# Peptides against a protein of PDB entry 3T6J: the designs that were tried, part 37

Target 1, 375 residues: chain A of PDB entry 3T6J
Amino acid sequence: PIVESYIGFIESYRDPFGSRGEFEGFVAVVNKAMSAKFERLVASAEQLLKELPWPPTFEKDKFLTPDFTSLDVLTFAGSGIPAGINIPNYDDLRQTEGFKNVSLGNVLAVAYATQREKLTFLEEDDKDLYILWKGPSFDVQVGLHELLGHGSGKLFVQDEKGAFNFDQETVINPETGEQIQSWYRSGETWDSKFSTIASSYEECRAESVGLYLCLHPQVLEIFGFEGADAEDVIYVNWLNMVRAGLLALEFYTPEAFNWRQAHMQARFVILRVLLEAGEGLVTITPTTGSDGRPDARVRLDRSKIRSVGKPALERFLRRLQVLKSTGDVAGGRALYEGYATVTDAPPECFLTLRDTVLLRKESRKLIVQPNTRLE
Target 2, 372 residues: chain A of PDB entry 3T6J as posed
Amino acid sequence: PIVESYIGFIESYRDPFGSRGEFEGFVAVVNKAMSAKFERLVASAEQLLKELPWPPTFEKDKFLTPDFTSLDVLTFAGSGIPAGINIPNYDDLRQTEGFKNVSLGNVLAVAYREKLTFLEEDDKDLYILWKGPSFDVQVGLHALLGHGSGKLFVQDEKGAFNFDQETVINPETGEQIQSWYRSGETWDSKFSTIASSYEECRAESVGLYLCLHPQVLEIFGFEGADAEDVIYVNWLNMVRAGLLALEFYTPEAFNWRQAHMQARFVILRVLLEAGEGLVTITPTTGSDGRPDARVRLDRSKIRSVGKPALERFLRRLQVLKSTGDVAGGRALYEGYATVTDAPPECFLTLRDTVLLRKESRKLIVQPNTRLE

## One batch from the design tools (peptide; made by RFdiffusion4, then SolubleMPNN)

Design b1_p10_6_s1 (from b1_p10_6, 6 letters changed)
Fold by OpenDDE base, seed 3:
Structure b1_p10_6_s1 (fold): chain B 375 residues (1-375), chain A 10 residues (1-10)
Amino acid sequence: as target 1 above (375 residues)
Amino acid sequence: MTGTVEPPVT
């Protein structure tokens, strides 16, 4: 349909346990031009899923072709407006029944209306490129995030009859080299097992998929980018992510040792992973602004994205998936909380950087509902 | 699940 809507208890981001949905709803109009790009992405999804860094045994047994539509939102009722949506939110249903993806295109457009002079934490040489490609790169990221992020991976399950959805004798855990030692029992879900970290962990996995797969030439081609433009889109996408990881510190509450936003926590985790990779891939440098107050610069070495960044992200992403698939809560929590921990330890001194982030914080944007007109 | 650019206001 040209007009799409949904309403109900859908997203659980406001539930500390990630289980109870918030009542929300929207009305939107299909953007046909952008939807066509996402349809091409869907057409390539089965092949692109094979590029993800886990064995086929950790991927869905059968590819179910989803829908993917770009939407211009007319009205949205809820606590927050997303950039993209993947539903249903139940992994078991995604595996057996399929799913639908949407990109909220006009929401993305609004988010990127940033004035150059207000753009924080970037090198001057990157600002123009960032402004130029932020929008297009985010379209790529959202598409990959929803379709191949949330839409990928398998949960190992033993049903109520004792049957497994995987071969216990032949499936090998790629991280341990051993047979599968844990799985989801009947009635257990991703959210019920991983609880407080479930939402952010899954967002981190999805964001990581986006970064990882945006390096694939076919992806950029689908979105209409070639040559130097494609490389710039890749660069800006990765640059945006590492910058977002720094900005994410706004949403950390030191006194409570908690995060207030799942996606921002995820982005911080990715930043930590890429920093850990070392070799000059990502550098965060505290500076002094023109006003004499603390500032910072994030630098991403373009030449090291594939050689340093990709392998680091590959290893991390595989670990995320394996731990998710096997229902290894202890391992998953250890991994994720390890990267999500915010301290003031050198060299990064993230708590100090948080003060800088707060100091440089921009006023929150107001999103106003649009209207339509006949031309 | 949703991708969010900015955190929820409410």
Scores: peptide ipSAE 0.037, ipTM 0.761, DockQ to the pose 0.317; fails the geometry check
Fold by OpenDDE base, seed 2:
Structure b1_p10_6_s1 (fold): chain B 375 residues (1-375), chain A 10 residues (1-10)
Amino acid sequence: as target 1 above (375 residues)
Amino acid sequence: MTGTVEPPVT
């Protein structure tokens, strides 16, 4: 078998300022069969990057073909086991030197196991479809999230010699219609500049890329889905995201106005964006469970994903990228914290919904390290 | 950067 490993101070999710890495390490075996799917995605990456909702001037100048492998984890040391990995964690290195992507296949497989009777916050009519397509939709989302989410976009930089990596005279900010007014100076990084929101903001961008690009037929074809199956995968992927946005409330601490998990905060932000789009796209309805206690249902109108959801996500995702590229911390913070704010304002009453989420909380999943054997 | 589809597993 092909063995992969990494060890070091890698992820900064536990640092309040998003700068200091936590010691992490894994040993894993390459799953060749699953890796083949991601290799096909890599082969289409350069073309798919052009489908993202920002001008080419805000994308990497040169496409650098990355590696993408599916791994079965034997051992993982860290505060949490991810579904996917994109490294290095420095945007400047990603755009100049390249990057590598990993999907943790056996971690995803464990996550796919859901009992219908324990599935919370979904309409009964959606449960069977959700169970059927959760796995496949997750593969699509993780692939897009890592490769085209974290692997996309350009930071505008002025180097130590005063040279710019963009043409100041010709590059136009698509949001303002003006020339670029801000950039990263020498020594400034994404994490150092955006600090407390950097990790969650980037995860939100990556998740949004996944939702946005999963609508593209070529993406679904790469994963082997066409016709009705492709539409079901799209629906379940979007449904899972809006459900995750509700579940995210578990990781919010009202007393401290703080989020404890970057990905869950990101998913809540996406939920807020899609709710703001209106037109019946997403509906969260408080209900009463069979036990007489509070419950809730999330509904996503399938017919409005492309007509209402996609345009809303397009605008939001473009704003995320433009603010990131230009190093506009004030604008980025205002945008992101605005959507990340949790209040009890009607109609959603998110603080009340949080109580419902906590009441209906599922048992925490545990991953036990596997072993190997000779056959 | 790492991605989690479900809440983090520890």
Scores: peptide ipSAE 0.035, ipTM 0.760, DockQ to the pose 0.414; fails the geometry check
Fold by OpenDDE base, seed 4:
Structure b1_p10_6_s1 (fold): chain B 375 residues (1-375), chain A 10 residues (1-10)
Amino acid sequence: as target 1 above (375 residues)
Amino acid sequence: MTGTVEPPVT
C-alpha cells in the first residue's frame, strides 16, 4: 500500500486570531480507486477555475497542477478529523509553489452512517433521498472545496522591494469598477490581516465554491453522475449545506457572541445568504415533534437552486474573493460578520431555533482507529 | 486548511 503522512503545526482553527497552528498529524493509506475521480477533477481544474465568478486577474497567474489523493486514515491525531485537506495553508506558497489536496475517504464514510430515524430537520420525503446521495454529494463537495475552493484566488501583494504582483493600471475591481486600492504589504498574510474571521471566512469561500461549481455539468460528469442522478446530487449537496447552517447554531455561544467552530460558522453564513435570496428558495419552519417538543424543518426548493440560489451565491462568492484578494479587512469583516450575526429577529428567530437545535442534538459520535488486514 | 463535514469530536 501507498502510505501518506503529515505532521506539524498546520491548522489554526483553535487560535482565536487564526494565526497559531495546532500540532496534528495523520497516517493514511491511499485509496487508488477513489483517487481516480479526483485525478479527473485535477485534469479539469484549469478550466473549472475559469467558471468561478471573478476575473482572471483575481485568479492565480500560473496554474500549478496540484496533487489530489483519496486517503483512508489509519490514525489522526488532532482536535478534529477533517473530511478533506488542502495544504500548505499559506496563500503565498499556494500561489507560487503549489499545493496538495487530500480527501479522507473513510472519514467521509463515517458521516454517512446516520440512521434515518435520527435524521433531524428534514422533510420526511427528503430523508431517503438525503441518505442515498449524502455520500456521493460529499465527495463532490469536498473535492471542489479543497481543489477549487482553497486552491483558487490570488492575493494582491506588494513585495519588500515595492513591486506589485498585479498591474495597477489595468486590473479593475469588479465590485467597484475602480482600480485596485488595497493589497497585502510585505509580511502581511491572510491570517495576520483578517485575524479573527480569517479561518471561517476562508472556509465559507471554499464551501461556496463547492456549492457553486457543483452545478456545472462537467463536475457531475467527473464524479459519474448524469441526468436525474446529477440533479439529485446537486439537490442533496445544497440541502445538506442549508441543514448544516441550521445545525451550526450548536456552535454559537450567545453569551459571548462568538462561534466555536469555523466551518459551522461558515455554513451558517451560507444559510443566511441563501435565506436572503428569498423567493421560497430556503424555508425553515418551526414545528412540534411527535414527542410534543419543539422541532424544525428545513425546505429547499430544488427548482430555485439555479434561478435564485446560484445568482445569490455568485454575488456573495465574488465579494468574498475580491475582498480577500485586495486585503480589504474592513469590507470583509463588515460583510462576513453581518451574515454571521445570530439574533432572534423574525422571521427566522435563530436564537429560538438554536434552542431547538440543542434539544434535537444527536448523540456524540465516537470515532475509533480502523484496522487493516490482508485477506 | 481542512474541510469538516461533521463537527469535530473533541
Scores: peptide ipSAE 0.037, ipTM 0.764, DockQ to the pose 0.351; fails the geometry check
Fold by OpenDDE base, seed 1:
Structure b1_p10_6_s1 (fold): chain B 375 residues (1-375), chain A 10 residues (1-10)
Amino acid sequence: as target 1 above (375 residues)
Amino acid sequence: MTGTVEPPVT
C-alpha cells in the first residue's frame, strides 16, 4: 500500500487567535479508487476556479496544480479527526509554491453511519434521500471545500520593497466599484490580521465554495452523478449544510458569547445567510417530539436552491473573498460576526433552538483504529 | 486547514 503521513504544528483551530498550530499527526493508506475521482477534479480545477463569483484579479495569478489524495486513516493523533485537509496553511506558500489536498475517506464513512430513527431535525420525507446521498454528497463537498475553497483566492500584498502584487490603478473592488484601498503589508498574514475569526471565516468561505460549485454539472459528472442522481446529491448537500447550521448551536457558548468549533460556526453563518435570503428557501420549524419535548424540523425547498439560494450565496461568498483579499478586517469582522451572532430574537429564536439541539443531542461517536491485514 | 463534516471527536 501507499502510505502517507504528516506530523507537526499544523492546524490552529485551538488557538483563539488562529495563529499557533496544534501538534498533530496521522498515518494513512492511499485509497486509489477515490483518489482517481479527486484527480479528475484537480484536472478541472483551473476552469472551475473561473466559476467563482469574484474577478480574476482576486484569484491567484497563476494556477498551481495541487495533489489530491483520498486516504484511509490508520491512526490519528490530535484533538479531532478531520474529513479533509488542505496544506500548507500559509497563503503566501499556497500562492507561490502550491498545496496538497487530502480526503480522509474512512473518517467520512464513520460520519455517514446514522440510523434513520436517530436522524434528527429532518422531515420524514427527506430522511431516506438524506441517508442515501449523505455520503456521496460529502465526498463532493469535501473535494470542493479543500481544492477550490481553501485553494482559491488571492491576498493583495505590498511586499517589503513596496511592490504590490496587483495593479493599483486597474484592479477594481467589485463591491464598491472603486480602486483597492487596503491590502496586506509586509509581515501581515491572514491569521495575524483577522485573528479570532480567521479560521472560522476561512472555513465558511470554503464551505460556501462547496455549496456554490456543487451546482455545476461538471462537478457532479466528475464524481459520477448524472440526471436525477446529480440533483439529489445537490439537494442533500445543501440540506446537510442547513441542518449542520442548526446542529452547530451545540458548539456555541452563550455565557461566553463564543464558538468552540470553527467549522460549525461557519455552518451556522451559512444557515443565517440562506435564512436571510427568505422566499421559503429554508425553514426551521419548532415542533414537539413523540416524547412531548421540544424538537425541530429543517426544510429546504429544492426548487429555490438555484433561484434563491445560489444568488444569496454568491453575494455572500464574493463579499467574503473581497474582504479577505483586501485585508479589510473591520469590514470582514462586521460581516462575519454579524451572521455569527446568536440571539433569541424572532423569528428564529436561535438560543431556544439551541436548547432543542442540546436536548436531542446524541452520544458522541468514538473512532477507533481499524483492523488492517495484508492480503 | 482541515475540513470536518461532522463535529470533531474528543
Scores: peptide ipSAE 0.039, ipTM 0.768, DockQ to the pose 0.386; fails the geometry check

Design b1_p10_6_s2 (from b1_p10_6, 6 letters changed)
Fold by OpenDDE base, seed 5:
Structure b1_p10_6_s2 (fold): chain B 375 residues (1-375), chain A 10 residues (1-10)
Amino acid sequence: as target 1 above (375 residues)
Amino acid sequence: MTLTVPPPVV
């Protein structure tokens, strides 16, 4: 078997300022069969990058072909085991040197196991479909999230010599219609500038890329989905995201007005964006469970994903990227924190919904080291 | 950067 490992101070999610890496490491075995799907995605990456909702001037000048491998993790040392990884965590290095992606396939597989009777917050009509397509939709989402999410976009930089990596005279900000007015200076990084929101903001961008690009037929074809199956994968991917946005409330601490998990905050933000789109795209309805206690249902109108959801997400995603590229921390923070705010304001009453989420919280799963054998 | 799986809908 092909063995891969990594070790070091890599992820900064545990740093309140998003700067200091946690020491982590893994040992894994390459899953060749699943890696082949991601290799196909890599082969299409340069073309798919053009489908993202920002001008080419906001994308990397040169496409650098990354590695993308599916890994079966034998051991992982860290605070949490991810489903996917994109490294390095420095946008400048991603732009100039390239990057690597991995999917932790056996971690994803654990997430696929769902008991129908325990599946919370979905309509009964969606449960079977969700169970069927959750796994496949996750594969799509992880691939897009890592490769085309984290792997996309350009930072505008002025180097130590005063040279710009963009043409100041010709590059136009698509949100303002004006020339670029802000950029990263020498020594400034994404994390150093955006600080407390950097991790969650970037995860939100990456998740949004996943939702946005999963609508593209070529993406689903790469993963082997066609026709009705492709549409179901799309639907379940979006449904999973809006559900995750509700579940995210578990990770909000009202008393401290803070989020404890960057990805879940990101998913809540996406939920808020899609709720704001209106037109019956997403509906969260408080209900009463069979036990007589509070419950809720999330409904996503599949017929409105492309007509209502996509345009809303497109605009939001473009704004995220433009603000990131230009280093506009004030604008970025205003946008992101606006959507990340949790109140009990009607109609959603998110703090009340949080109580429901906590009431319906599932038992924490334990991930145990797998065994291997020769056959 | 990583992607965390939403807690498996168990």
Scores: peptide ipSAE 0.105, ipTM 0.786, DockQ to the pose 0.515
Fold by OpenDDE base, seed 2:
Structure b1_p10_6_s2 (fold): chain B 375 residues (1-375), chain A 10 residues (1-10)
Amino acid sequence: as target 1 above (375 residues)
Amino acid sequence: MTLTVPPPVV
């Protein structure tokens, strides 16, 4: 078997300031069959990057072909096991040296194993479809999230010699129509500048890229989906995201006004963006369960994903990228914290919904380290 | 950077 490993101070999710890495490591075996799908995605990456909703001037100057593999994890040492990884965690290195992507295939396999009777917050008519396509839609989302999410966009930088990595005279901010007025100075990084929101903001950008690009037929074709199957994969991917945004409330602490999980905060933000789009795209309805206690249902109107959802996500995703590229911390914080705020304001009453989410909380799945054998 | 699957509701 082909064995991959890494070890060190890598991910900073547990640092409130997004700076200090947690010591972690894994040993994994390459899944050759699944890796072939991600290799096809890599082969299309340069073309797919052009579909992102920002000018080429806000994208990397040169496409660097990354590595992408599917891995079956044998051992993982750390606070949590991810479904996918993009490294290194430095935007400058991603721009100039390249990056590597991995999907942790056996982690995904455990994650999508859901019993129908335990599936919360979905309409009955969506449950079977959700169960059928959750796995495939996750493969699509992970691939896009890592490769084209974390692997996309440019930071505007002035180096130690005063040179810019962009043309100050010709590059225009698409949100303001003006020349670029802010950038990263020498020694400033994404994490150092955006600090407390950096990790969650970047995860939100990457998840949004996944939702946005999964609408592209070429993406679905790469994963082997066409016609009605492709539309079902799209629907389930979006449905899973809006459901995850509701589930995210478990990880909010009202007393401290803080989030305990960066990815779940990101998913809540996306839910808020899609709710703000209105027009019946997303509906969260409080209900009463069969036990007589509070419950809820999430509904996504399939017919409005492209007409309402895509334009809303496009505008939001472009704003995320522009604020990131320009190092506009004030604008970025105002945007992101605005959507990340949890109140009990009607019609959603998110604090009340949080009580429902906690009441309906499912048992946390444990991933147990596998063993290998010679057959 | 990673993608975490919401703790699968077992």
Scores: peptide ipSAE 0.105, ipTM 0.784, DockQ to the pose 0.511; fails the geometry check
Fold by OpenDDE base, seed 4:
Structure b1_p10_6_s2 (fold): chain B 375 residues (1-375), chain A 10 residues (1-10)
Amino acid sequence: as target 1 above (375 residues)
Amino acid sequence: MTLTVPPPVV
C-alpha cells in the first residue's frame, strides 16, 4: 500500500489567537479509487477557480497544480480527526509554492453512520434523503472546501524591499470600486493580523466556497452525479450546512461570549447569512418532541437555493475574500463578528434554540483506530 | 487547515 504521514505543530484552532500550532500526526493508506475523483477535481481546478465570485486579481497569479489524495487513516494523534486537510497553513506558501489536499475517507464514513431515529432537527420527509446523500454530498463539500476553499485567493503583500505583488494602479477593489488601500506588510500573516477570528473566518470562507461551487454542474459531474441525483446532492449539502449552523450553538458559551470550535462558528455564520437572505430559504421552527420536550425543525427550500441562497452567498463570499486579500482586519472583524453574534432576538431566538440543541445533544462518538489486513 | 466532520448525531 501507499502510505502517507505527517507530523508536527500544524493546526492552530486551539490557540485563541490562531498562531500556535497543536502537535498532530497521522499515518494513513492511500485509497486509490477515491483519489481518482479528487484527481478529476484537480484537473478542473484552474477553471473552477474562475467561477469564484472575485476578480482574477484577487486570485493566485499562477495556478499551481496541487496534490489531492483520499486517505484511510490508521492512526491519528491529535485533539480531533478532520474529514479533510489542506497544508501548509501559511497563505504565502500556498500562494507561491503550492499546497496539498487530503480527504480522510474512513473518517467521512464514520460521519455517515447516523441512525434515522437519532437524526435531529430535520423534517421526517428529509431524513431519508439526508441519510442517502449525506455521504456523497460531504465528499463534494470536502473536495471543494480543501482544494478551492483553502486553496483559493491571493494575499496582497508588500515585501521587505517595498515591492508589491499586485499592480497598485490597475487593481480595483470590487466592493469599493477603488484602488487597493491596504495589504500585508513584510512579516504580517493572515493569523497575525486577523488573530482571534482568523481560523473561523478562513473555515467560513472555505465552507462557503463548497456551497457555492457545488451548484456548478461540472462539479457534480466530476463526482458522478447527474439529473435528479445531482439536485439531491446539492440540496443535502446545503441542508447539512444549515443544520450544522444550528448544531453549532452547542459550541457557544453565552457567559463568555465565546466560540469553542472554529468550524462550528463558521457554520453558524453561514446559517446567519442564509437566514438573512430571507424569502423562505431557511426556516427554523421550534417544536415539541414526542417526549413533550423542546425540539426544532430546520427547513430549506430547495427551489430557492439558486435564486436566493446563491446570490446571498456570492456577496458574502466575495466580501470575505476581498477583506482577506487586503488585510482589512477592521472590515473583516466587523463583518464576521456581526454574523457570529448569538442573541435571543426574534425571530430565531438563538439562545433559546441553544437550550434545545443542548437538550437534544447526541452522545459523542468514540472513534476507534482501525486495522487493516490482507485477505 | 481542516474540515471537521460535524459531531455525529448520536
Scores: peptide ipSAE 0.109, ipTM 0.791, DockQ to the pose 0.494; fails the geometry check
Fold by OpenDDE base, seed 1:
Structure b1_p10_6_s2 (fold): chain B 375 residues (1-375), chain A 10 residues (1-10)
Amino acid sequence: as target 1 above (375 residues)
Amino acid sequence: MTLTVPPPVV
């Protein structure tokens, strides 16, 4: 078998300031069959990057072909096992040297093992479709999230010598129509500037890229989905995201106005964006369960994904990228924290919904190290 | 940076 591993201070999700890495490590075996799908995605990456809703001036100057591998984890040491990884976490290195992507395939498989009767917050008509396509749709999402999410975008920088990595006279901010007014100075990084929101903001950007690009026929074709299957994969991917946004409320602490998980905060933000789009795209309906206790249902109108959802996500994703590229911390914080705010205001009443989410919370799945055998 | 599966709150 081909074995991959990493170890060290890698991910900063547990640092409130997003700067200090947690010590973690894994040993994994390459899944060759699934890796081949991601290699096809890599082969299309340069073209797919052009489909993102920002000008080329906000993208990397040179495309660097990354590595992408699907891994079956044998052992993982850390506070949580991810589904996908993009490294290094240093933007300068990503832009100049390249990056590596991995999908932890067997971790995804564990996440997909949900019994129909235990599946919360979905309409009955969606449950079978969700169960069928959750796995495949998440493979698509992970690939896009890592490769084209984390792997996309440029930071505008003035180096220690005063040189800019962009043309100040010609580059236009697509949101303002003006020249670039802010950038990263020497020694400033994404994490140092955006601090408390950096990790969650970046995850939100990456998740949004996944949702946005999964609508592209070429992406679905790469993963082997066509026709009705492709449309179902799209639908389930979006449905999973809006459901995740509701589930995210578990990870909010009202008393501290704090989010305890960056990815779940990101998913809540996306839910808020799609709710704001209106027009019946997403609906969360409080209900009463068979036990007489509070429940809820999330509905996504499939017919409005492209007409309502895509434009809303496009605008939001562009704003995320522009604010990131320009180092506009004030604007970025205002945007992101605005969508990340959890109140009990109508019509959503998110704090009340949180109580429902907590009430319907099931036992956490235990991930156990697998046994492997050589034949 | 990673993508985490929400701990399946089933």
Scores: peptide ipSAE 0.109, ipTM 0.792, DockQ to the pose 0.487; fails the geometry check

